# Peptides against a protein of PDB entry 4X86, part 2

Target 1, 56 residues: chain A of PDB entry 4X86
Amino acid sequence: EGPQLLLSEAVSRAAKAAGARPLTSPESLSRDLEAPEVQESYRQQLRSDIQKRLQE

## One batch from the design tools (peptide; aimed at target 1 P3 L5 R53)

Design b2_p30_7_s2 (made by RFdiffusion4, then SolubleMPNN; from b2_p30_7, 17 letters changed)
Fold by OpenDDE base, seed 4:
Structure b2_p30_7_s2 (fold): chain B 56 residues (1-56), chain A 30 residues (1-30)
Amino acid sequence: as target 1 above (56 residues)
Amino acid sequence: SAAAAEARRQEELQELQELVKRLQEAEEER
């Protein structure tokens, strides 16, 4: 249920907020960040961080 | 006010709980 939070979206938002541009093309970066292993690791870390915040 | 600050915290915690739920559901679907 609901839209998945993607690492590619998070990185894009962070880059915009920092006024930074990727060294690689946005398409190449998105492709790399959408790799299942990378995305899963990010989601696990995000979940962990959120859970820690909830416990504060 | 202190009451308004607590209300904002509760709203933030609820949003975080919903995010955790969505992440967990997506992991279970894999």
Scores: peptide ipSAE 0.103, ipTM 0.612, DockQ to the pose 0.132
OpenDDE base, seeds 1, 2, 3, 5: peptide ipSAE 0.093, 0.094, 0.094, 0.094; ipTM 0.607, 0.606, 0.605, 0.603

Design b2_p30_7_s4 (made by RFdiffusion4, then SolubleMPNN; from b2_p30_7, 15 letters changed)
Fold by OpenDDE base, seed 4:
Parts: sequence; structure tokens; C-alpha cells
Structure b2_p30_7_s4 (fold): chain B 56 residues (1-56), chain A 30 residues (1-30)
Amino acid sequence: as target 1 above (56 residues)
Amino acid sequence: SAAEREREREEELRELEELVKRLQEQQEKE
């Protein structure tokens, strides 16, 4: 699976686990993730958010 | 190389998936 699909799946699963709704639509997310720099920033933010939730 | 950077990014995403899994497990226990 490519990075774009892996990240989009991670976002969806994390949102569900957190009982939250993604602020970005799947279509918009997919578009953003086409750019490597945006993908990296999103990945880092998601990692940070998940780690914070694991520490709660 | 570009190929090495791509592999690194994919590995980071796999690690992220593991974090998601842990989060899911935590929420199921709560």
C-alpha cells in the first residue's frame, strides 16, 4: 500500500478511535496527501495527536 | 536516494499504523 492510502487509513481509524469526525473530507485529504510536504506535516501531526491520547 | 527516502516514509507510516492500533486498544478498554 502506498503512503497516501496508508496515511488516509490511519487518519480515519484514529478519528474513529478518538470518537471524532475528521475535519477534512476524504476527498480533500487525498488531494492534500498528493504533496509530499503536506503528507509529512499531516503524518507528524497525527502521530503527535495519537501519542497524546495514549498518554491520557 | 529518492528510493531510500520513499522506503523511510513508508516505514514511518507503518509505525503510525501501530500507534493507531494501540489507540484503538486503549479506547476499547475504557
Scores: peptide ipSAE 0.258, ipTM 0.749, DockQ to the pose 0.377
OpenDDE base, seeds 1, 2, 3, 5: peptide ipSAE 0.257, 0.254, 0.255, 0.257; ipTM 0.747, 0.745, 0.745, 0.748

Design b2_p30_8_s2 (made by RFdiffusion4, then SolubleMPNN; its pose is not in this set)
Fold by OpenDDE base, seed 5:
Structure b2_p30_8_s2 (fold): chain B 56 residues (1-56), chain A 30 residues (1-30)
Amino acid sequence: as target 1 above (56 residues)
Amino acid sequence: SVLAALAAEVAAYAAGIVEALVAAGRLRLE
């Protein structure tokens, strides 16, 4: 429907902030994180947890 | 607020995934 936050982008930002670097390549890691099943799991968990927070 | 909740979740999830990736040997801390 609307804009979505990619898991790969969130992880990339956090990794940079933490000074963490891939052992292989950032592209390889990003590709894995962009897999549909991984992104869907992230989306579902994020949605569920936000809903719980709104109900607190 | 929704924005505050989203910001907190993004930060928490991203940090947790980084930790998991370090533990899995996909990332290393420098």
Scores: peptide ipSAE 0.208, ipTM 0.708, DockQ to the pose 0.633
OpenDDE base, seeds 1, 2, 3, 4: peptide ipSAE 0.206, 0.091, 0.204, 0.207; ipTM 0.710, 0.559, 0.700, 0.704

Design b2_p30_8_s4 (made by RFdiffusion4, then SolubleMPNN; its pose is not in this set)
Fold by OpenDDE base, seed 3:
Structure b2_p30_8_s4 (fold): chain B 56 residues (1-56), chain A 30 residues (1-30)
Amino acid sequence: as target 1 above (56 residues)
Amino acid sequence: SVLAALAAEVDARARAIVDALVAAGLMERE
């Protein structure tokens, strides 16, 4: 519960809530989403989008 | 609030990623 700042965890939670499942293993998908470059891109975009929302 | 904005963005973004993964054939909806 609460906002997930880890991409892998955020996607995992969202998938469960949406009734979606990986066609491989949850662990394999999470591993791919935990790649440093992917995680950093996620955080940068998230921060940018939050700043925009706070200006509304 | 900042926390509310963060929660909303995280949820929306994660959901969009799930949609993309389904479209890519990496996930399926059951």
Scores: peptide ipSAE 0.611, ipTM 0.900, DockQ to the pose 0.691
OpenDDE base, seeds 1, 2, 4, 5: peptide ipSAE 0.608, 0.595, 0.609, 0.610; ipTM 0.900, 0.894, 0.899, 0.899; seeds 2, 4, 5 fail the geometry check

